# Peptides against a protein of PDB entry 2ODG: the designs that were tried, part 33

Target 1, 89 residues: chain A of PDB entry 2ODG
Amino acid sequence: MTTSQKHRDFVAEPMGEKPVGSLAGIGEVLGKKLEERGFDKAYVVLGQFLVLKKDEDLFREWLKDTCGANAKQSRDCFGCLREWCDAFL

## One batch from the design tools (peptide; aimed at target 1 R37 G38 V44 Q48)

Design b2_p27_3_s4 (made by RFdiffusion4, then SolubleMPNN; from b2_p27_3, 13 letters changed)
Fold by OpenDDE base, seed 5:
Order: C-alpha cells, then structure tokens, then sequence
Structure b2_p27_3_s4 (fold): chain B 89 residues (1-89), chain A 27 residues (1-27)
C-alpha cells in the first residue's frame, strides 16, 4: 500500500526533537494523549519501540493501550518507526 | 517552562518504568 506524505517526511531525515505528533498515524487527539502520558517527543516513542525489540504486535498493542490508537493508526505509526530505523539505525 | 519540562520528564520516566515492568512479566 501507499504511504502518506507525513510518513515520507518523517522517514526522510533525522528525528531530532520532532514532536510526537510528527509520527504517521498520530494526529492531534492521539498526540495530546501521548503527551499527557510523557511521550511528547517522537524519540520517546522510538525508545519504547526499541525496548519492545521492534515487535509489531507488542508495539501496536502498547500504542492502543497508551493512547487509544485504532488499527490503522497503530499500523501507520509502526511502519513509520520501522522505516525510520531501517534508514538511520 | 522549566516546571513543565520537569513534569514531562517525570511522566516519561514513569511511562518507561511501566513498560519495563510489562516486559518482565512477559518473560
């Protein structure tokens, strides 16, 4: 399937201090919920992704439980981090 | 503000600790 421009923009360059809302699948609603739980930067979510050893099921379930992400949102976010890691880790 | 940054740091630490606890339970 095709990716969003938001996904392409994120995976194309170093993450730096990008806000959590810059991740594909993370809109304003999910972003605010993540920020309230301490995930204000994309790199904080990256940290959780790596601790979970890049496991899709564990990460997507964690994201759902943490901010209420639906299947598409968690899929988009996972794919975004996976492809970023493939490029920069 | 500095206070808000500290609050965010504490929230992040707690979130990380919760995740680590879950990982330990899965092993």
Amino acid sequence: as target 1 above (89 residues)
Amino acid sequence: SEKEEEEQLEKSKKAGEELLAKLEALE
Scores: peptide ipSAE 0.148, ipTM 0.651, DockQ to the pose 0.052
OpenDDE base, seeds 1, 2, 3, 4: peptide ipSAE 0.135, 0.116, 0.068, 0.147; ipTM 0.632, 0.636, 0.613, 0.644

Design b2_p27_4 (made by RFdiffusion4)
Pose (drawn by RFdiffusion4):
Structure b2_p27_4 (pose): chain A 89 residues (1-89), chain P 27 residues (1-27)
Amino acid sequence: as target 1 above (89 residues)
Amino acid sequence: EEMEEQEELVEEGVEKAKEINEEEEEE
């Protein structure tokens, strides 16, 4: 999973108020769609993951249906957000 | 202190995600 340094950096230090496009697997284009959907910050998107009880199928369907992210990009967000929770939740 | 602030942001993000979901279901 050749995730960018952002994946390790994200689960290496607190998220703070970093932008949603900072989440691994969310590019600038995808960050814009989620932003238009009311997720201007990454901690708002992490909240969606927590609401879905880490249901990978619901999460992937939600992200994909919400912005059109591919099955590949959603995998990065799931492990990225999930691993952050493992160190942080 | 950073962790406490981070926990508050996470809680705020969960509540805001719920509010967005409710607004979308109403539409």

Design b2_p27_4_s1 (made by RFdiffusion4, then SolubleMPNN; from b2_p27_4, 13 letters changed)
Fold by OpenDDE base, seed 2:
Structure b2_p27_4_s1 (fold): chain B 89 residues (1-89), chain A 27 residues (1-27)
Amino acid sequence: as target 1 above (89 residues)
Amino acid sequence: SVLEKEKKLIEEGVKKAKEILEEEKKK
């Protein structure tokens, strides 16, 4: 499947302290909701991704339940983190 | 180093994620 430029920009470099909104699939609406729940940085969402042992179904369901992400948004976010991990972990 | 700092942030992310989830379980 195709990826967005936002995805490509994220997976191209270390994430550092990038905000949660820098993740593919996470726009301003979802980002705000995630921040309200304590997930203010991309590395915190990565933390959750790792806690869930990189399981796609678990992560995407969590994202949906946490911020209301739809199928495309959760897919994009999961793919973004997966590819980042493949490159840097 | 840059890589060490990156890995440290990831560790912090895991820790924080766990903390958030535990707090939500208490609600």
Scores: peptide ipSAE 0.647, ipTM 0.912, DockQ to the pose 0.945
OpenDDE base, seeds 1, 3, 4, 5: peptide ipSAE 0.645, 0.644, 0.633, 0.644; ipTM 0.912, 0.912, 0.911, 0.912

Design b2_p27_4_s2 (made by RFdiffusion4, then SolubleMPNN; from b2_p27_4, 12 letters changed)
Fold by OpenDDE base, seed 2:
Structure b2_p27_4_s2 (fold): chain B 89 residues (1-89), chain A 27 residues (1-27)
Amino acid sequence: as target 1 above (89 residues)
Amino acid sequence: SVLEKERKLVEEGVKKAKEILEKEKKE
C-alpha cells in the first residue's frame, strides 16, 4: 500500500513532542477529539499503541471508538506508528 | 542525549495512556 508524505515525514525522525495531529491519518477533526480525551501528543497515542501490544485490530478499534476514525484513518495511523517503532525502537 | 530523551517520552506516553484509560474506566 502507498503512504502519504505526512506518514513519511513522521517516520523519518524521532517524534519528540510532536502534536497528535502529526500522525498520519489524524487530521484536525480527529486531533481535536483525541486532545479532548487527553491524547494531546503523538507519544501518548504511541503509548496506547504499545499498551495494546501493537495489535492492529485492538488499536484501530480503540481509535475508532475514541475519536471516530474511519478505516483509512485508523489504518494510516496504525501504519505510521508501526513503522516508526520499527525504525526507532 | 537525544535518544535518551526520546525513550523517556515513550515511557511517559505509556504511563499517560494507562492513566487516561484508568480514569475513563472509573467514570
Scores: peptide ipSAE 0.708, ipTM 0.927, DockQ to the pose 0.947
OpenDDE base, seeds 1, 3, 4, 5: peptide ipSAE 0.705, 0.702, 0.707, 0.705; ipTM 0.927, 0.927, 0.927, 0.927

Design b2_p27_4_s3 (made by RFdiffusion4, then SolubleMPNN; from b2_p27_4, 11 letters changed)
Fold by OpenDDE base, seed 4:
Structure b2_p27_4_s3 (fold): chain B 89 residues (1-89), chain A 27 residues (1-27)
Amino acid sequence: as target 1 above (89 residues)
Amino acid sequence: SVLEEEKKLIEEGVEKAKELLEKEKEE
């Protein structure tokens, strides 16, 4: 599968304090829902990703349950974090 | 350094995620 420019932009550099909406697959709607749940920064979602031991099924299920992400959105978000970790962790 | 700051944020993110998960369990 191909990646988006948003994905490439995110995985290209340290995330710092980028907002949650900077993650691939996370648009304005999902971003607002995540923020309401306390996941306001990308690094907090990364934290969740790591807490779930980088498990794709667990993470994508969590994302769906937390903000209503569909299959593509959760896949894009997971892939974004996975590749970021491969590059920087 | 940038790397050290990044690591601190990641650690903070992990802790916050754990806390948020616990809160959701209580709800």
Scores: peptide ipSAE 0.594, ipTM 0.896, DockQ to the pose 0.942
OpenDDE base, seeds 1, 2, 3, 5: peptide ipSAE 0.589, 0.589, 0.592, 0.594; ipTM 0.895, 0.894, 0.895, 0.896

Design b2_p27_4_s4 (made by RFdiffusion4, then SolubleMPNN; from b2_p27_4, 11 letters changed)
Fold by OpenDDE base, seed 4:
Structure b2_p27_4_s4 (fold): chain B 89 residues (1-89), chain A 27 residues (1-27)
Amino acid sequence: as target 1 above (89 residues)
Amino acid sequence: SVLERERELIEEGVERAKELLEKEEEE
């Protein structure tokens, strides 16, 4: 599948302190839920991604359980972080 | 530098994620 402009914008540069809503697949609804759980910044979600050893199934299930992400949203978010790591880690 | 700050944030993100998981398990 093709990526979104939001995905391309995120993976093009260091994430710094970008809000969690900057991640592909994370809109206003999911972003608010993640913030309520303490995942307010994209780098904190990246932290979780790394804690889970970049495992797709584990991360996508966690995202679903944490903020109610559907299959597309969790796929987009995972792909966004994976590609970012490939570029900058 | 920008790169150093980025690495510091990544490290912080890992620690924050670990702490949040522990808090949820304790609740």
Scores: peptide ipSAE 0.672, ipTM 0.912, DockQ to the pose 0.947
OpenDDE base, seeds 1, 2, 3, 5: peptide ipSAE 0.663, 0.669, 0.670, 0.669; ipTM 0.911, 0.912, 0.912, 0.912

Design b2_p27_5 (made by RFdiffusion4)
Pose (drawn by RFdiffusion4):
Parts: C-alpha cells; sequence; structure tokens
Structure b2_p27_5 (pose): chain A 89 residues (1-89), chain P 27 residues (1-27)
C-alpha cells in the first residue's frame, strides 16, 4: 500500500484542523466534493467513519457515492482513518 | 482525554452535516 507520506504523518501526529484534502486517499478534487457536502475539515470526515462503525462496505459506498472515489482511493482512507483511530481511538 | 473529546466533536460535526443534507434532500 504505497500510501503517500501523508498516511504515516497523519497517524504519527494529531490531525488538528488540517483540511479534508489532507486525509490519505482524498485528493484535491475529492476534497472539494466532500467540502461541498459540508466537510470543510478532515475531523468532520473522520466523524463519518466513526458513525459507520468502521463498516468498510458502508464507508466505501458512502465515500464513493458521495464523491465518486474509486475502490482504490477508498482503501487508503479506510486504513488511514482506521489506523489513526488505532493510535488515537 | 483530549482525543476522546476530539472524537466526540468529530462525530457531532458529521451528524450535523448529515442532518443538513437530509433536510436539503427533503426540500
Amino acid sequence: as target 1 above (89 residues)
Amino acid sequence: SETEEFAEKAVEAALKVNKENEEKEEE
């Protein structure tokens, strides 16, 4: 999983108020769609993951249906958001 | 403790955004 340094950096330090495009697997184009959907910050998107009880199928369907992210990009967010929770939740 | 409070804030924020989107869909 050749995730960018952002994946390790994200689960290496608190997320603070970093932008949603900062989450691994969410590019600038995808960050814009989620932003238009009311997720202007990454901690709002992490909240969606927590609401879905880490249901990978519901999460991938939600992200894909919400912005059109591919099955590849959604995997990065799932492990990225999930691993952050493992160190942080 | 700060992480728990942060997680609760993140859940509340997500639920608020979902509610606002549901209300826009109903309208």

Design b2_p27_5_s1 (made by RFdiffusion4, then SolubleMPNN; from b2_p27_5, 12 letters changed)
Fold by OpenDDE base, seed 5:
Structure b2_p27_5_s1 (fold): chain B 89 residues (1-89), chain A 27 residues (1-27)
Amino acid sequence: as target 1 above (89 residues)
Amino acid sequence: KEYEEFAKKAIEEAKKVLKKRKEEEEK
């Protein structure tokens, strides 16, 4: 498998104030749902990712329950955050 | 669910931090 351009764009630079929709796997629909739940910035989702100790199963389950992400969307989002952390943490 | 345990712990720790900051500001 290859990563998306969206993934590459996100992991290439500091996160800053990027919106939640900048995360790979988070499209317009999921982004709106996350924003409604208070996850408006990518760094807020990063926070949840870190609280869950970067565990893939926990994070992907949380994401599914929080915004209805399917398997591919949650996988893409997890991979995006994992690789960003590998580069910048 | 399993992730809820982590969320609860995170909130608890955040509350501790907020309490500490409030106490420092009041000194």
Scores: peptide ipSAE 0.076, ipTM 0.497, DockQ to the pose 0.051
OpenDDE base, seeds 1, 2, 3, 4: peptide ipSAE 0.033, 0.071, 0.032, 0.032; ipTM 0.518, 0.496, 0.528, 0.478

Design b2_p27_5_s2 (made by RFdiffusion4, then SolubleMPNN; from b2_p27_5, 11 letters changed)
Fold by OpenDDE base, seed 4:
Structure b2_p27_5_s2 (fold): chain B 89 residues (1-89), chain A 27 residues (1-27)
Amino acid sequence: as target 1 above (89 residues)
Amino acid sequence: SEYEEFARKAVEAAKEVLEKREKEEKE
């Protein structure tokens, strides 16, 4: 499976203060739900990703439970953060 | 490094959000 342009754009540079919606797999619907739960910036979701020790199953389940992400959305979001961390951490 | 500090900031931000949610659920 190939990555999206949105994924490539995100992993290409430090995320800084980018909104949560800049993450691959996070569209307007999921973004709004995450913002309502306090995850308004991409780095806050990165924080959760790191708290979960980069565990794919735990993170994807958390994302599903938190904003209703489906399998593709959670996979895209996880892959986006994983690759970002590989590049910058 | 700059990125390590960023990661620490990210973790702290997430913990604050999680703690807030936990407190709200208990109240």
Scores: peptide ipSAE 0.697, ipTM 0.913, DockQ to the pose 0.910
OpenDDE base, seeds 1, 2, 3, 5: peptide ipSAE 0.143, 0.151, 0.697, 0.152; ipTM 0.659, 0.665, 0.913, 0.663

Design b2_p27_5_s3 (made by RFdiffusion4, then SolubleMPNN; from b2_p27_5, 12 letters changed)
Fold by OpenDDE base, seed 2:
Structure b2_p27_5_s3 (fold): chain B 89 residues (1-89), chain A 27 residues (1-27)
Amino acid sequence: as target 1 above (89 residues)
Amino acid sequence: SEYEEFAKKAVEEAKKVLEKLEKEKKE
């Protein structure tokens, strides 16, 4: 499977204060829902990703439960964070 | 402080989520 340009843009540099919507798979709708739950920055979602010990199933299920992400959205988001961590963590 | 309380709550919630999801995954 190929990655999106959004994914490549995110994993290419430190995430800093990037909004949650900068994550691959997280569009405006999911971003707003995450923000309402206190996940306004990408690094907050990263924190949850790390708390879940980078487990794909746990993270994707969490994302689904938290903001209603579908399979593709959760997969894209997980892959985005995984590859970012591989590069910078 | 307000921040400390928020942080503690966030950690507790994260642990609950982890526990719940791990149990469901292993069933």
Scores: peptide ipSAE 0.031, ipTM 0.554, DockQ to the pose 0.096
OpenDDE base, seeds 1, 3, 4, 5: peptide ipSAE 0.029, 0.027, 0.029, 0.029; ipTM 0.549, 0.538, 0.549, 0.550

Design b2_p27_5_s4 (made by RFdiffusion4, then SolubleMPNN; from b2_p27_5, 13 letters changed)
Fold by OpenDDE base, seed 4:
Structure b2_p27_5_s4 (fold): chain B 89 residues (1-89), chain A 27 residues (1-27)
Amino acid sequence: as target 1 above (89 residues)
Amino acid sequence: SEYKEFAEKAVKAAKEVLEKRKKEELE
């Protein structure tokens, strides 16, 4: 399977203050829900990813429970953060 | 390093959000 352009755009550079909606798999609907829960920036979700020690199952379950992400959305988001960390951390 | 500090910032931010949510759910 291949990645999206959105994924490639995100992992290409430091995320800085990018909004949560910049993450692959996070569209307008999920982004709004995450923002309502306090996860307004991509780096806040990165923080949760790191708190969960980069565990895929835990992160994807958390994302599902927090904003209702489906399997593809959570997989895309996880992969996006994983590859970003591989590149920059 | 810059990226280490960024990661620490990210973790701190996430923990703050989680604690706020936890507190709100208990109240």
Scores: peptide ipSAE 0.714, ipTM 0.916, DockQ to the pose 0.910
OpenDDE base, seeds 1, 2, 3, 5: peptide ipSAE 0.057, 0.033, 0.714, 0.030; ipTM 0.542, 0.494, 0.916, 0.516

Design b2_p27_6 (made by RFdiffusion4)
Pose (drawn by RFdiffusion4):
Structure b2_p27_6 (pose): chain A 89 residues (1-89), chain P 27 residues (1-27)
Amino acid sequence: as target 1 above (89 residues)
Amino acid sequence: HVLTDEEIEKMRTLTPEEAIEYAQSLA
């Protein structure tokens, strides 16, 4: 899972108020769609993950249906958000 | 559950920690 350094950096330090495009697997284009959906910050998107009880199928359908992210990009967000929770939740 | 617009708006006015706890309570 050749995730960018952002994946390790994200689960290596608190997220603070970093932009949603900072989440691994969310590019600038995808960050914009989520932003238009009311997720201007990454901690708002992490909240969606928590609401879905880490249901990978619901999460992937949600992200894909919400912005059109591919099955590949959604995997990065799941492990990225999930691993952050493992160290941080 | 998918976050409603009201829930999303509420999370945006919270600190990250508060928004996380709030999302956990919704789950």

Design b2_p27_6_s1 (made by RFdiffusion4, then SolubleMPNN; from b2_p27_6 with H1K E9A T15S Y22F Q24L)
Fold by OpenDDE base, seed 3:
Structure b2_p27_6_s1 (fold): chain B 89 residues (1-89), chain A 27 residues (1-27)
Amino acid sequence: as target 1 above (89 residues)
Amino acid sequence: KVLTDEEIAKMRTLSPEEAIEFALSLA
């Protein structure tokens, strides 16, 4: 498995007020759908991730149900948040 | 647990740090 530059950029620093689209695996299409559901900032998605106790299956299924993420997109997003938490939480 | 609309709305009014603390309190 490999990571993108987008992933590396995200996990390198505190996310602060970064938009949801800064998350790996979340492009314009998924980002707009997440924003419509109230997830306009990456930290709101992080909140859902934490409430799910960082469970990969639960989070990836939630992401699929919420914005239509495919397996690759949900994997990338999960990995991005997991590694960010390992570094900053 | 899936965040409710009310919880999401609350998180959006908080700083990132406060939002994380709020999420952890719900876990």
Scores: peptide ipSAE 0.832, ipTM 0.974, DockQ to the pose 0.864
OpenDDE base, seeds 1, 2, 4, 5: peptide ipSAE 0.197, 0.183, 0.195, 0.187; ipTM 0.717, 0.707, 0.708, 0.711

Design b2_p27_6_s2 (made by RFdiffusion4, then SolubleMPNN; from b2_p27_6 with H1K D5Q L14M T15S Y22F Q24L)
Fold by OpenDDE base, seed 1:
Structure b2_p27_6_s2 (fold): chain B 89 residues (1-89), chain A 27 residues (1-27)
Amino acid sequence: as target 1 above (89 residues)
Amino acid sequence: KVLTQEEIEKMRTMSPEEAIEFALSLA
């Protein structure tokens, strides 16, 4: 599979205080829904990802249940966080 | 585990590094 420039930009550096919308697969619609649930920064979503022990199925299902992400959106977001962790964690 | 709203709000008050450590403690 190929990745987007958005994905590459995110995994290239520490995420710091980047907004949740900087995550691959998270556009304005999903971002607003995540923000309403308290996930305003990307690192808060990273927190949920880590609490789920980086499990793909659990995380993607959580993302779907939380903001309505479809299969591609959840895949892109999962891959983004996985590769970021491989580089910086 | 799914983060509770209280845990989410705690993480929002932390630095990214602190939040990561907190999340790892909950895993």
Scores: peptide ipSAE 0.839, ipTM 0.975, DockQ to the pose 0.897
OpenDDE base, seeds 2, 3, 4, 5: peptide ipSAE 0.133, 0.838, 0.839, 0.839; ipTM 0.658, 0.975, 0.975, 0.975

Design b2_p27_6_s3 (made by RFdiffusion4, then SolubleMPNN; from b2_p27_6, 9 letters changed)
Fold by OpenDDE base, seed 5:
Structure b2_p27_6_s3 (fold): chain B 89 residues (1-89), chain A 27 residues (1-27)
Amino acid sequence: as target 1 above (89 residues)
Amino acid sequence: KVLTKEEIEEMRTMSPEEAIAFALSLS
């Protein structure tokens, strides 16, 4: 499975105050929509991911409903958070 | 807190603002 450099950059270190747009799969369009809804930092999305018990279907559906993410975008974002958690939680 | 399936579904369908508030309540 091939991942993007954006994914690798995100999962390589603690996320700290990184903006939501630093998440793989979250580009300018989705990032702006998430920010408008209060999800301005990656850690806010992480919180939602964890409360959903890291469930892929629930998270990806949530992301779709929240910002209109397509299948690839939601898959990339989910994978990004999953691998980050594997490394740091 | 370990959420029930129903609670998870409720959170999944709530507004983003409510989702943030819910997350904060678990902190």
Scores: peptide ipSAE 0.036, ipTM 0.598, DockQ to the pose 0.095
OpenDDE base, seeds 1, 2, 3, 4: peptide ipSAE 0.029, 0.028, 0.025, 0.028; ipTM 0.571, 0.560, 0.532, 0.563

Design b2_p27_6_s4 (made by RFdiffusion4, then SolubleMPNN; from b2_p27_6, 11 letters changed)
Fold by OpenDDE base, seed 4:
Structure b2_p27_6_s4 (fold): chain B 89 residues (1-89), chain A 27 residues (1-27)
Amino acid sequence: as target 1 above (89 residues)
Amino acid sequence: KVLSDEEIEELRKLSPEEAIKFALELS
């Protein structure tokens, strides 16, 4: 499946201190909800992703429960973090 | 495991590299 430019921009470099909204699939609405739960930086979401051992179903369900992400948003976010980890972790 | 509020707060205080190490310890 085709990825977005936002995805490609994120996986192209170390994420550093990028805000949570830099993650593919995470727009303004989801980003604000994640920030309210303490996930202000993308690397904090990466932390949850890693604690779940990079499991797609667990992570996508967590994202849905945490910020209301739909199937496409959670897929995009998962794919973004998976490819980032493949490149930099 | 879903991160607790306390663990999230600890992650937020760390550099990205240290946060990764912290998360891997919790995995």
Scores: peptide ipSAE 0.825, ipTM 0.974, DockQ to the pose 0.877
OpenDDE base, seeds 1, 2, 3, 5: peptide ipSAE 0.026, 0.026, 0.823, 0.823; ipTM 0.534, 0.542, 0.973, 0.973

Design b2_p27_7 (made by RFdiffusion4)
Pose (drawn by RFdiffusion4):
Structure b2_p27_7 (pose): chain A 89 residues (1-89), chain P 27 residues (1-27)
Amino acid sequence: as target 1 above (89 residues)
Amino acid sequence: EEEEEEEQEELVEEGVEKAKEINEEEE
C-alpha cells in the first residue's frame, strides 16, 4: 500500500485542524467535494468513520457515493483513518 | 503533549457531532 508520506505523518502526530484534503486517499478534487458537503476539516470526516462503526462497506459506499472516490482511494482512507484511530482511539 | 491530546479528543467529538448533523440535513 504505497500510501504517501501523509499516511504515516497523519498517524504519527495529532490531526489538529488540518484540511480534509490532508487525509490519505482524499485528493484536492475529492477534498473539494467533501468540503461542499459540509466537511471543511478532516476531523469532520473522521467523525463519519466513527459514525459508521468502521463498517468498511458502509464507509466505502458512503465516500464513493458522496464524492465518487474509487475503490482504491477509499482503501487508503479506511486504513488511514482506522490506523489513526488505532494509535489515537 | 497532554493538552494537545485533550484538544484533539475535543475536535474528534466535535467532528462526530457535526457528521451527524450533516447526515440529518441530507436525510

Design b2_p27_7_s1 (made by RFdiffusion4, then SolubleMPNN; from b2_p27_7, 14 letters changed; failed a check: too like the target's own chain)
Amino acid sequence: MEEVLAKERKLIEEGVEHAKKLLEEEK

Design b2_p27_7_s2 (made by RFdiffusion4, then SolubleMPNN; from b2_p27_7, 10 letters changed)
Fold by OpenDDE base, seed 4:
Structure b2_p27_7_s2 (fold): chain B 89 residues (1-89), chain A 27 residues (1-27)
Amino acid sequence: as target 1 above (89 residues)
Amino acid sequence: MEEVLEKEKELIKEGVEKAKKILEEEE
């Protein structure tokens, strides 16, 4: 599988207070929906990722239910957070 | 770099707590 430049940009450095829309798979539409639910920063979505014990199925289902992410979007977002954690946690 | 990662980990802890709080409020 290949990754996007957006993915590579995110996993290359600490996320700090980057907006939720900086996550791979999260565009403007999904980002706004996540922000409406209180997930306005990438680190808050990372928080949810960790609360779910990095479980792919649980996280991707949560993302789908929360903002309507499709399979590719949820896969890209999960992979982005997983690889970020591998690099920095 | 150590200080940057320390701040990062503080944000991550905050993110975990925020996520837990949001989910609790939505239940």
Scores: peptide ipSAE 0.651, ipTM 0.907, DockQ to the pose 0.946
OpenDDE base, seeds 1, 2, 3, 5: peptide ipSAE 0.647, 0.644, 0.643, 0.649; ipTM 0.906, 0.905, 0.904, 0.906

Design b2_p27_7_s3 (made by RFdiffusion4, then SolubleMPNN; from b2_p27_7, 10 letters changed)
Fold by OpenDDE base, seed 4:
Structure b2_p27_7_s3 (fold): chain B 89 residues (1-89), chain A 27 residues (1-27)
Amino acid sequence: as target 1 above (89 residues)
Amino acid sequence: MEEVLRREQKLVEEGVKKAKEILEEEE
């Protein structure tokens, strides 16, 4: 599968306090919904990703239920976090 | 680099903590 430039930009460097919208698959609409639920930073979504033990199905379902992410958006977000963890954790 | 990674680890821990708190509040 191919990745977006947004994905590559995120995975290439430390996450820091990047906004939730910096995650691949998370645009303005999904980002605002996540922020409303308290997931304002990418590292908080990473926290949820880790709480779910990096389980793809659980995370993607959670993302769908939380902000209405479609299959591609949830896939992109999961892949972004997975590859970031592989690089930095 | 070590300092950056340490900061990232702290953010990861905070992220996990905050995520758990949010989930508990929503239940």
Scores: peptide ipSAE 0.692, ipTM 0.921, DockQ to the pose 0.920
OpenDDE base, seeds 1, 2, 3, 5: peptide ipSAE 0.677, 0.684, 0.682, 0.688; ipTM 0.918, 0.919, 0.919, 0.920

Design b2_p27_7_s4 (made by RFdiffusion4, then SolubleMPNN; from b2_p27_7, 13 letters changed)
Fold by OpenDDE base, seed 3:
Structure b2_p27_7_s4 (fold): chain B 89 residues (1-89), chain A 27 residues (1-27)
Amino acid sequence: as target 1 above (89 residues)
Amino acid sequence: SAAELAREQALIKEGVEKAKEILEKEE
């Protein structure tokens, strides 16, 4: 499996108040949909990731249902948050 | 710094709470 530069940039440092669109797999289209649902910052999506106890199937299904993410986008987003947590939690 | 780490931890906690609130409102 390969990662994007966007993924590498995100997992390299604390996320602070980065916008939701900074997450790997989340582009402008998905980001706007997440913001409309109240998930405006990456740390709020991280919150949902943790509420779901880092379960990949649950998180990816939630992301699909919430913003229409496809399999690649949800995989990239999940992997981004998982690796960030491994580094900083 | 310690202050920066504390802010990061506070945001993570806030993110969890916000996620819970959003999901409850959508039910």
Scores: peptide ipSAE 0.708, ipTM 0.927, DockQ to the pose 0.901
OpenDDE base, seeds 1, 2, 4, 5: peptide ipSAE 0.689, 0.696, 0.703, 0.697; ipTM 0.924, 0.925, 0.927, 0.926

Design b2_p27_8 (made by RFdiffusion4)
Pose (drawn by RFdiffusion4):
Formats: sequence, structure tokens, C-alpha cells
Structure b2_p27_8 (pose): chain A 89 residues (1-89), chain P 27 residues (1-27)
Amino acid sequence: as target 1 above (89 residues)
Amino acid sequence: EEEEEQEELVEKGVEKAEELNEEAEEE
């Protein structure tokens, strides 16, 4: 999973108020769609993951249906958000 | 202190995600 350094950096230090496009697997184009959907910050998107009880199928369907992210990009967010929770939740 | 601030942001993010879901269902 050749995730960018952002995946390791994200689960290496607190998220703070970093932008939603900072989440691994969410590019600038995808960050814009989620932003238009009311997720201007990454901690708002992490909240969606927590609401879905880490249901990978619901999460992937949600992210894909919400912005059109591919099955590949959603995997990065799931492990990225999930691993952050493992160190941080 | 940074951990506590981060926990508050996570809680705030959950509440905001829930509010956005409710607004999406009402639409």
C-alpha cells in the first residue's frame, strides 16, 4: 500500500485542524467535494468513519457515493483513518 | 494539552457528521 508520506505523518502526530484534503486517499479534487458537503476539516470526515462503526462497506459506499472516490482511494482512507484511530482511539 | 484538544475536535467532528447526515436525509 504505497500510501504517501501523509499516511504515516497523519498517524504519527495529532490531526489538529488540518484540511480535509490532508487525509490520505483524499486528493484536492475529492477534498473539494467533501468540502461542498460540509466537511471543510478532516476531523469532520473522521467523524463520519466513527459514525459508521468502521463498517468498511458502508464507509466505502458513503465516500464513493458522496464524491465518487474509486475503490482504491477509499482503501487508503479506511486504513488511514482506521490506523489513526488505532494509535489515537 | 494537545491530546485533549484533539479529542475535543474528534467529538466536534462526530457531532457535525451526524448533523450533516440528518440534513442529507431531510433533503

Design b2_p27_8_s1 (made by RFdiffusion4, then SolubleMPNN; from b2_p27_8, 13 letters changed)
Fold by OpenDDE base, seed 3:
Structure b2_p27_8_s1 (fold): chain B 89 residues (1-89), chain A 27 residues (1-27)
Amino acid sequence: as target 1 above (89 residues)
Amino acid sequence: DVLEKERKLVEEGVEKAKELLEKEKEE
């Protein structure tokens, strides 16, 4: 499947201190829930992604359990972080 | 520079994520 413009914008440059809502698949609703749980910046979610050793199943289940992400949202977020890491790590 | 700051944020993100995971497990 094709990626969104939001995905392409995120993976094109260093993330710096971008808010968690800048991640593909993370809209306002999911972003607020993640912020309430302490995941306020994209780099903190990246930290979780790396702690889980980039495992897709573990990360997507975590995201679902943490903020209620559906299958598409968790897929988009995982793919966004995977491709960002491929470009910058 | 930009890359140094980026890598520092990655390290900070990993540490914060670990702390948040421990906090959630205690609840």
Scores: peptide ipSAE 0.680, ipTM 0.918, DockQ to the pose 0.948
OpenDDE base, seeds 1, 2, 4, 5: peptide ipSAE 0.672, 0.677, 0.680, 0.670; ipTM 0.917, 0.918, 0.918, 0.917

